# Designs tried in a protein design run: peptides against a protein of PDB entry 3EFO. Part 41

Target 1, 262 residues: chain A of PDB entry 3EFO
Amino acid sequence: SQLADLYKSCETDALINFFAKSAFKAVLHQPLKVIREILVNQTAHMLACYRKNCASPSAASQLILPDSMKVLPVYMNCLLKNCVLLSRPEISTDERAYQRQLVMTMGVADSQLFFYPQLLPIHTLDVKSTMLPAAVRCSESRLSEEGIFLLANGLHMFLWLGVSSPPELIQGIFNVPSFAHINTDMTLLPEVGNPYSQQLRMIMGIIQQKRPYSMKLTIVKQREQPEMVFRQFLVEDKGLYGGSSYVDFLCCVHKEICQLLN

## One batch from the design tools (peptide)

Design b1_p20_1_s3 (made by RFdiffusion4, then SolubleMPNN; from b1_p20_1, 10 letters changed)
Fold by OpenDDE base, seed 4:
Structure b1_p20_1_s3 (fold): chain B 262 residues (1-262), chain A 20 residues (1-20)
Amino acid sequence: as target 1 above (262 residues)
Amino acid sequence: VKEYQVVTSSGELITTWTEV
């Protein structure tokens, strides 16, 4: 159908950019609660329309997403969880204003990265390969105590180290013998010069490429205080300040879709 | 316990959740 074709051509990243800017503009004139409700409603309506007109019959226990919009819910949830749309005393007005302004000027690619960070398993790097490691979902469940992960959202870059991260990798990256010796006050990786270090630096460079802002590097040790900040970027998890997990959001959207179609 | 699924039009399973 014509409608089905429309969904196939849908660019989710562009939609998210649009919704983000629209919502962030609306913040000036509408209550946050209303804005959030509108976003959820819009998500549900789009997907309900698809289900009604395009999707094959399915069980009520299934939420069907068109392939072109398979990431719409997760990005929408990320938008909803952005500090601009959260009214918490822990979030300063200045911070909200700052991020609002940033997003209002972001292109599609930048906003995509901003709302859903790249999380790369650095511990899996093959120094013999020029390929970047595949990003993992931004959830604590995808982290490993034995792993090292690089997270970037276009504004911030984090190097997260598990408490049991391999000493050889630590040595390779930081030129120190163990996890305990890593100085988290560093904002730059040392120039160790070995292949692993060089590859990591290359990856960081690639991530930084084409980004309008220079991302400050924060080194994060698992179970240390700064990890709490890092965890805020695990956007699929439940938010510290009232945001839903991805799964919770999907559940919510599914229920709303069902209500719309019944 | 009821299991819910999120799937794409192509049949890709994205995630699942359960409700008690």
Scores: peptide ipSAE 0.478, ipTM 0.919, DockQ to the pose 0.860
Fold by OpenDDE base, seed 1:
Structure b1_p20_1_s3 (fold): chain B 262 residues (1-262), chain A 20 residues (1-20)
Amino acid sequence: as target 1 above (262 residues)
Amino acid sequence: VKEYQVVTSSGELITTWTEV
């Protein structure tokens, strides 16, 4: 059908960029509550329309997403959880203004990375391979105490280390004997010179490549206070300032779709 | 207890959740 073709041709990344800029422009003239409601309604209506006109019959317990929009809900939730669309006293006016202006100038690729960070399990690196490790979902459930992860959102870069990170990797990255010896105040990795260190630096370079901003590196140890900041970038989890988890958002959207189709 | 699934049109499972 013509409608099915439309969904197949839809570029979710461009759509999210459009929604973000539209919403962030609207913040100047409309209440935040209204803007959030519009975004949720748009999401629900789009998916309801697909279900009604394109999707094959399915169980009520299933939310069917068109392949072209399979990531639309997660990005939409990330948008909704952005500080620009939140009214919390903990978030300064300056921070909201800053992020609003940043997104207003972002291209599609930049906004995609900004709203949903890249999280890489670098502890799985094969030093003999030049391939980047596959990104994992941005959730605490994907972390491991034995793992080391690199997170980047185009503005910030984090190196997260589990409490049980392999000493050999710690030595390879930081040239220190153990987790306890890692200095988290550093913003640059030492040039240790071994293959693992070199590969990590290469990966960081690739991530930084063609990004408009230089990403500051923050080293984060699991169970230390600065980890709280890192966890805010695990966007599929519940936000510190009241934002819903991805699962909660999907539940909400599903209910809304059902209501629209009743 | 109901289990819900999010799947793509091609049958790819995205995620699941349980609602009481």
Scores: peptide ipSAE 0.473, ipTM 0.918, DockQ to the pose 0.871
Fold by OpenDDE base, seed 5:
Structure b1_p20_1_s3 (fold): chain B 262 residues (1-262), chain A 20 residues (1-20)
Amino acid sequence: as target 1 above (262 residues)
Amino acid sequence: VKEYQVVTSSGELITTWTEV
């Protein structure tokens, strides 16, 4: 059917860009509560329509997403959790205005990366390979105390180190003997010159390429105070300012879909 | 306890959750 074809041709990244800009424009004339409700309703209606008209019959306990829109809910939740759409006193008016203006001028690729960061397991790098490591889901559950992760969202770049990060990798990246010796005040990696260091720098360069803004590097040690800032970019987790986890959002959307189809 | 699943049209399991 034409409708099925429409869903198959849908580009989620473009759709999220549209929804983001539409919502952020509406902030100037509509209450935040109304805007959030509209976004949730739109998500539910789109998925309900798919289920009703395109999807094969399934159990009520299953939420079926078309392949082309499988990431729609997670991006929508990220949008809803953005400070522009949150009415919290902890968020300054200036910060809201800043992020609003940023998104209003972002292209599709930029907004995609902005709402859902790239999180790379650097500790899994093979220096003999030219391939980038596969990104992991942006959740604390995907981190490990033994791991080193690079996070980037087009504006910020973080290098997160677990408390039990491999000493050989620490030596390779920072040229220091242990985790405790890493200086987190620096914004640039040292020029160590070994293959691992060079590969990491290459990856960082690739991530930075074609981005309109220069991403400053922040080095984060697990269990230190700055980790709280890093964790805010783990967008699938519960937000600091009341935003839902991805799972909680899916639960909410599923309930609304069921109500629409009753 | 009810278990819910999010799956793609191709059968890929995205995530699950439970409700008491």
Scores: peptide ipSAE 0.474, ipTM 0.919, DockQ to the pose 0.873
Fold by OpenDDE base, seed 2:
Structure b1_p20_1_s3 (fold): chain B 262 residues (1-262), chain A 20 residues (1-20)
Amino acid sequence: as target 1 above (262 residues)
Amino acid sequence: VKEYQVVTSSGELITTWTEV
């Protein structure tokens, strides 16, 4: 997964899978607020224990994460921000139920990808390379108006186009002359047949490999209304429905750890 | 303004934030 590539974590994926399933099971008989509090407390407690018993001395201004759990906070925040654990009216009961059911059956690898999507800078593709582009962090700060990004979480696939995406790439992918001509109603890329298009299709194929669900492609233009849906998958940012950013969550966890250790 | 850091046990800097 993207986080695995970025941080090379060891055991966090399994732990998150466990927490996710436990929490999603608890939704049936416990208030969401309580579930969220438990998850935060567990996170803080684990890290506090590490800080107290395992971590080298450090400044109070530092949150020390064991290497094996370096991605724990970000995944935990993603879990907390999942619609299953949110009671916002903007999220339908059906959607919550659907995602709950999905996660309850997911393996470790699937849940990892589900909670933290792959975000690939497609505009940086080297047509001569057979390697996937390096994933970027799932944040708006990593997007570029000049860029084209592919996002996938095992269930959904998005192709995001910046307003200033290179016309040559647009033509290469969509066989249209400009950003304005891109048809966002399409769920399939055209068979353009050039190396860039072929490579993109290959990447999409690789991402789809070994995934239990077929990911429907959504083409998203920057600054158009459907971009809002895409932005929900930028999981490190503040959530549309009140979820915390990754940084905000870290701050919260750090404070709680300090309280536990005082 | 106080700066906070998230670092790994191996010394890798993950991210930072500031509080006023």
Scores: peptide ipSAE 0.490, ipTM 0.922, DockQ to the pose 0.704

Design b1_p20_1_s4 (made by RFdiffusion4, then SolubleMPNN; from b1_p20_1, 9 letters changed)
Fold by OpenDDE base, seed 2:
Structure b1_p20_1_s4 (fold): chain B 262 residues (1-262), chain A 20 residues (1-20)
Amino acid sequence: as target 1 above (262 residues)
Amino acid sequence: VKEYTVVTESGEVITSFTVE
């Protein structure tokens, strides 16, 4: 299913915002381990309650989610994987404090985007269309070496380029002949002036619109060291600092649900 | 190893995961 459709039918954005702020407040008074456990338990309890009281009959091999909560697990996992809730030496205290403060002041829409970024396949753009491309799931599995993707979470914006991204698109975006010529130190795209460049800039503008923070653009070339930073925003994948993948989280939640119901 | 499918009440398939 398309990610855009998932968000459209989601009614858990406010709940995620609440959980995020509650958790981020709790870090001042409770151990991170406890907070994480609470969040997992809450997720399991909510879904267990649904299964027990609301869910329609289904196959044993299915985990049924209410339509209103279909994105609850993925967002909860994203929350759990946030640096504020992780105790890793690789994460500076300043960074943790910074993100904590940011989230504490975020509205529902902002927090939604923050925890689950938009990942747009820019290489699929139709220059004749004014429509934004449909966002894809934030996973490495959705990337392609031939692709160009724009990722934004309200705070950061990344333009990721596959090693085999089309030279014509590279030329169109950067006005350079090849992938190797792309300067990743730039924070602004050149104004090349062709339709593709214009459309990309338009998309970036739309994404930036109505966001409270200016997103700095980072150009990311596949297989270069800075890609590691980008990959951290592929929130459905396993986290760099021990966070679970989405499917791992689902597995965990499922087990807890079963325990609650048995 | 059992595979589970995550689906919505309306029947939308979200993803799948494996339980070992």
Scores: peptide ipSAE 0.500, ipTM 0.935, DockQ to the pose 0.682
Fold by OpenDDE base, seed 5:
Structure b1_p20_1_s4 (fold): chain B 262 residues (1-262), chain A 20 residues (1-20)
Amino acid sequence: as target 1 above (262 residues)
Amino acid sequence: VKEYTVVTESGEVITSFTVE
């Protein structure tokens, strides 16, 4: 059907960019509550329409998504959790204004990375491979105390180190003997010169390529205070200043879909 | 309490959630 073809051709990143800019423009004239409701309803309507008109029969216990829109719900939730759309006194007006302006000027690729960061397991790097490690989902559940992860959202870059990170990797990256010796005040990695260090630098360079802003590197140790800032970028989890987890959002959307198809 | 699975048309499992 024509509708099925439309869903097949749907580019989620373009839709998210559109919804983000539309919502952020609407903030000037409409209450936040209304804007959030519209976004949830739009998500539900799109998925309900797909189910009604395009989806193959499936079990009642399944939420079927078209392949082209498989990440739409998670991105929509990330948009809803952005400080511009949250009504929290802990978030300054200046921060809201800043992020609003940033998104209003972002292209499709920029907004995609901004709303859903790239989280890379650096501890799994093969120094003999030219391939980037596969990104993992932005959730605490994907972190490990033995792991080292690089997170980037186009504006910020974080290097997160678990408390039990391999000493050999710590030495390879920082040229120090242990986790305790890592200086988190630095914004640049030392030029150690070994293959692992060079590969990490290469990856960071690739991530930085074609980004309009230079991403400042923040080194984060697990269980230290700055980790709380890092965790705000684990967008599938519940936010500190409000907003649902991805799972909670799906539950909400499911209820709305059921209402629409009732 | 019902558990729902989010899957793609091609059969890829994305995640799951619970509805009370």
Scores: peptide ipSAE 0.476, ipTM 0.929, DockQ to the pose 0.816
Fold by OpenDDE base, seed 1:
Structure b1_p20_1_s4 (fold): chain B 262 residues (1-262), chain A 20 residues (1-20)
Amino acid sequence: as target 1 above (262 residues)
Amino acid sequence: VKEYTVVTESGEVITSFTVE
């Protein structure tokens, strides 16, 4: 059907960019509550329309998404959780203004990465392979105390180390004997020169490529205070300043869809 | 409490959530 073709041709990243810029423009003359409601309604309406007109019959316990829009809900939630759309005293006016201006100038690819960061399990790297590790979902549930993860959102880069990270990897990256010896004040990785270090640097370089801004590197140790900043970028989790988890958002959208279809 | 599974048309499982 024509509708099915429309959904197949839908580019979620372009839609998110459009919705973000539209919402951030509306912030200047509309209440935040109204803007958030519109975004939720738009998400629900799009999915309800798909369910009504395009979706194949399925079990009642399933929420079916078109393949082209499979990440629409999670990105919409990330947009809703952005500080520009939140009215919290903990968020400064300057920060909101800054992020608003950033997004207003972002292209589709930039906004996609900004709203949903790349989280890479670099501890799984095969030094004999040139392939990049597959990104994992941005949630604490995907982290491991034995793992090392690289997170990037186009503006910031974090290297997160679990408390039980392998000493051999720590030595390979930092040239120190243990987790405790890692200096988190550094913003650059040392030039160790081993294959693992070289591959990590290559990955970081690839991530930095074609980005308009140079990403500052922050080294984060698990269970240390700076980890709180890192956790803010785990966008599928519940936000510190009133943002819902992805699961909670899905529940909300589901209820809205049901109301629309009744 | 009912559990829902989020899936794509092609059958890819995305996540699950519960509705009270």
Scores: peptide ipSAE 0.504, ipTM 0.935, DockQ to the pose 0.799
Fold by OpenDDE base, seed 4:
Structure b1_p20_1_s4 (fold): chain B 262 residues (1-262), chain A 20 residues (1-20)
Amino acid sequence: as target 1 above (262 residues)
Amino acid sequence: VKEYTVVTESGEVITSFTVE
């Protein structure tokens, strides 16, 4: 998948961890606006330096990223969109404090998953394969009404079901005849015992085993109220509380790079 | 409106964005 390819060449996970911890420490002493500006500036400067000193000539209509930093912008945007740095009144102080403390203690691998969740198309599972499905980009554009997706960020796990998700899969996972019969109040999948259910449970187990915290499972039906919470983890989209989409952020970074180089 | 393509040095297309 596109996301998988991005991860393969990523050498910026340590940088993201550093920037995150630095920023989250700075919130105690500096205005959020300043911190955010610094992060954007850092991103732009890094890429501007690359363009100036390393990049081959290219069309003006291209933003060239070094392979080692191809995921830097998306992760930086995710960092900027974190509740600790947004500080919206809708987010409790306790929640911000909690997430701040969590990130401050996270290793590189943990922070990577935390800032950019895994979004797995569960509806594509091959019960005969032990391989995890390829993750998709964390955007609503990658969801489908016919699909079932598992999202995990190391702290939360969501099973998102499209309104037109296949009844056979619903039956396989929940042992109910239709989407309407799914109880979203459950935090555990029933042990249906069929191969598909077992495979899904295995995948969930694998994801959980890699994380230090137990992830509570939330079942989310498309177009129901809890989906709003789920959408907050689609980090490439525009944030509910003012955070930019990935593409908007890229636009911003590009403009700043141009300013630096002109 | 101008479209920009985000690409890696190796030529991988990551995404695109527009500037108005």
Scores: peptide ipSAE 0.492, ipTM 0.933, DockQ to the pose 0.692

Design b1_p20_2 (made by RFdiffusion4)
Fold by OpenDDE base, seed 5:
Structure b1_p20_2 (fold): chain B 262 residues (1-262), chain A 20 residues (1-20)
Amino acid sequence: as target 1 above (262 residues)
Amino acid sequence: SSSHVVYDMEELEEEREEAE
């Protein structure tokens, strides 16, 4: 199953939607620091309660997540890393206002995709299959210089190309002989007409289907300037303007749980 | 009890240190 399907199977999606809207409403009358602390505390308290009352005794060096909340921390970290909850001068007031309004009007499915994008390894596509490739974790560690990945979060769509992407795939998608010839200023893929191109377009269509917003396509070459923007959507990594990696967040949550239980 | 996921925090801490 796709990673997105895994997340949708959990009740966590509704909870994250609630927390997001609650936090974004609170921004109007509470300091950001307080809001962030509340979110972390809520996460820790829920997990501490499970450990204390439901889980079997475990070592202090272990973090135990119930199946129903297995994706709670990753989504919570994504929420905490949203520009609305970050106090950085590099983020404009307009951008904060825009993101806030977007999330305040999102349904559960929309917010789920917004906070945790789909990242698809399209270089592994089987042209004979109609199935979407399995999504990978949103981290640079899952990318490869030889790979081509499609990322979508309901608002933006990125086609990321590794510097060593297969020339045959580049030819198939862009009808150019090499990576260097790809024009990143275009927002539409050419209609090459081969099976690979058709399948990619089909996948993009499926992703766009039933989404309330039309996603603009951005073509990103590895190691070029636009990749910096793309990397901000690798939500499990450390953010450019602050925010913890998922690993950092887990350590933080574990520490707080231990404090609550000791 | 419900199924659960377990993280080894020592492994995560090592990963964190390597990423810094």
Scores: peptide ipSAE 0.327, ipTM 0.871, DockQ to the pose 0.633
Fold by OpenDDE base, seed 3:
Structure b1_p20_2 (fold): chain B 262 residues (1-262), chain A 20 residues (1-20)
Amino acid sequence: as target 1 above (262 residues)
Amino acid sequence: SSSHVVYDMEELEEEREEAE
């Protein structure tokens, strides 16, 4: 399903905000390992309780989520994969402290976007429509070598270009003839003035609107080194620094639920 | 809510194995 469907059904965003703030406060007094275990256990316990007391009989090999909590696992995994809760030496103390402080001050809407970015397939834009494209799931599997995607999490904005991005779109956005000619050092899109460019700029403006922080634009070419940074925001995939994919997390949660119910 | 989402864990395990 598309991310748009998730947003429409999000009833656990407030809970995630609470868990995030609680966990980020706890890091000052408790080991990270303990905090992570608590979060996983809480998730499993909530879902186990539902399975035991509310859900209709189903196969043991199935993970059942109530509609109100169907996005709980994905958000929880994103929280667990946040640098604040990771004990990796590759993550600077400054970055951890910075993100901790940010989240501690975030409202529900801000934290929702922060933990699960908005990923938009802008190559599908209809210049005759004022509607925003439907967000896709934050996974590499949703990207296309022929596609162009805009990612935003309230703090960062990325424009990702596939190696086979349509030349006409490249021309429309950057006013250059090919993918190779795109300058990734730029932080602003050129004023090309065509309908596609205008629409993209409008979308970017809408995304930036009412956000407490100005999002710097980073242009990313597929298969170039900076793409690694972009991929870290594909939160459903396996993390670079040992974080689990969403699939891995679901398996983990299911095992925990089974243990609780046995 | 009376509605729910169901994941087939066997399918997910297969997906995980393919990704490794």
Scores: peptide ipSAE 0.333, ipTM 0.872, DockQ to the pose 0.633
Fold by OpenDDE base, seed 4:
Structure b1_p20_2 (fold): chain B 262 residues (1-262), chain A 20 residues (1-20)
Amino acid sequence: as target 1 above (262 residues)
Amino acid sequence: SSSHVVYDMEELEEEREEAE
């Protein structure tokens, strides 16, 4: 159908950019609660319309997303979990203002990365390959105590190290003998000069080159206090300041869709 | 034919409960 074709052509990244800017503009003159409700409703309406007009009959217990919008909910949830829209007292007004201004000037690609970070399993690097490792979902469940992960959102870069990360990799990256010896106060990786270190630096460079802002590197050890900051970027998990997990959001959206279709 | 993603909400609910 013509409508189905329209949905196939839908660009989620552009929509998220639009919704983000619209919402962040609305913050100046509308209550946050209303803005959040609008975003959820918009998501639900789009998906309800698709289900009604394009989707094959399915069980009421199923949530159906067209391929073109398969990531719409996750990005929408990330938007809802942004500090600008959360309005928690723990978040300073300055931080909210700063992020608001940043997003208002972001292009589609920048906003996409900003809301949903790239999380890369660095411990799986093939030093013989020039390709970036495949990104994993931004959730604690995708981390490994034996792993090393690089997270980037266009503004910040984190190198997360599991408590059981391989000593050989630690030595390769930091030139120290063990996890305990890693200095997390460092904002730059040492120039160790081995292939693994070089590959990691190259990856970091590639990520940085695609972004208009210089990303400061933060080294994070698992189970140390600074890890809490890192966890805030695991956007599919439940937010520290009341944001929903992706699963929770899907449930919410599904409920709303069902209500709309009744 | 158009591709789509289907979430089984019952499965998601179970996952949510396990995560709590």
Scores: peptide ipSAE 0.326, ipTM 0.867, DockQ to the pose 0.864
Fold by OpenDDE base, seed 2:
Structure b1_p20_2 (fold): chain B 262 residues (1-262), chain A 20 residues (1-20)
Amino acid sequence: as target 1 above (262 residues)
Amino acid sequence: SSSHVVYDMEELEEEREEAE
């Protein structure tokens, strides 16, 4: 199922907002390692309690999430992978301070998008439809060399292009004949004026209108150096700065749950 | 009945190993 469907059925957004703000406040008084451990422990404890008291009998090799918390682990992993909670010299102090302050003032909806970006398959756009395309999971596995994807997290917007993206779409969006001709230094899409370009601009506008901050657009070509920055927002994958993939995190949480229940 | 999500950890471990 699409993550969007999960958001409609879960009530963890307020909880993750609380955890984020609590953790980001705690960084002023506690070591990052301790904060991360607390967050993992809290996650494991909540799920362990459910497993013990509410879940039907199941194999120990299974991780069971109640419907109300089905997205809790993914958000928690995103929180843990945020630059504010990472002790990496590659991350500037200014960036950490900036993101910390932003999150401390964010509402539930803003923090939701901030921690888990919206990733839209733009190459699947129906120019006759006013609906946004269904978001996909934020993982490289959901990208395709033949695809074009728009990613937004409320602060940044990326347009990612596969190396084999359709020339007709490239022409429609950028008014250039091929992938190689796309200028990645631009931060604005040209006003080409065709239905596809108009639809994309509309989508970008809708995304921007719902957010309190102006998002700068970054054009990203697959296999170019700037793609590394984009990949950091594929939050379900392994992070560049030592963050766990979602799969890794689930394994970690399950292990801790088992330890709590044994 | 409340719905729940179940992950098969053996499957996830396999996926993790393949990704390494």
Scores: peptide ipSAE 0.331, ipTM 0.871, DockQ to the pose 0.630

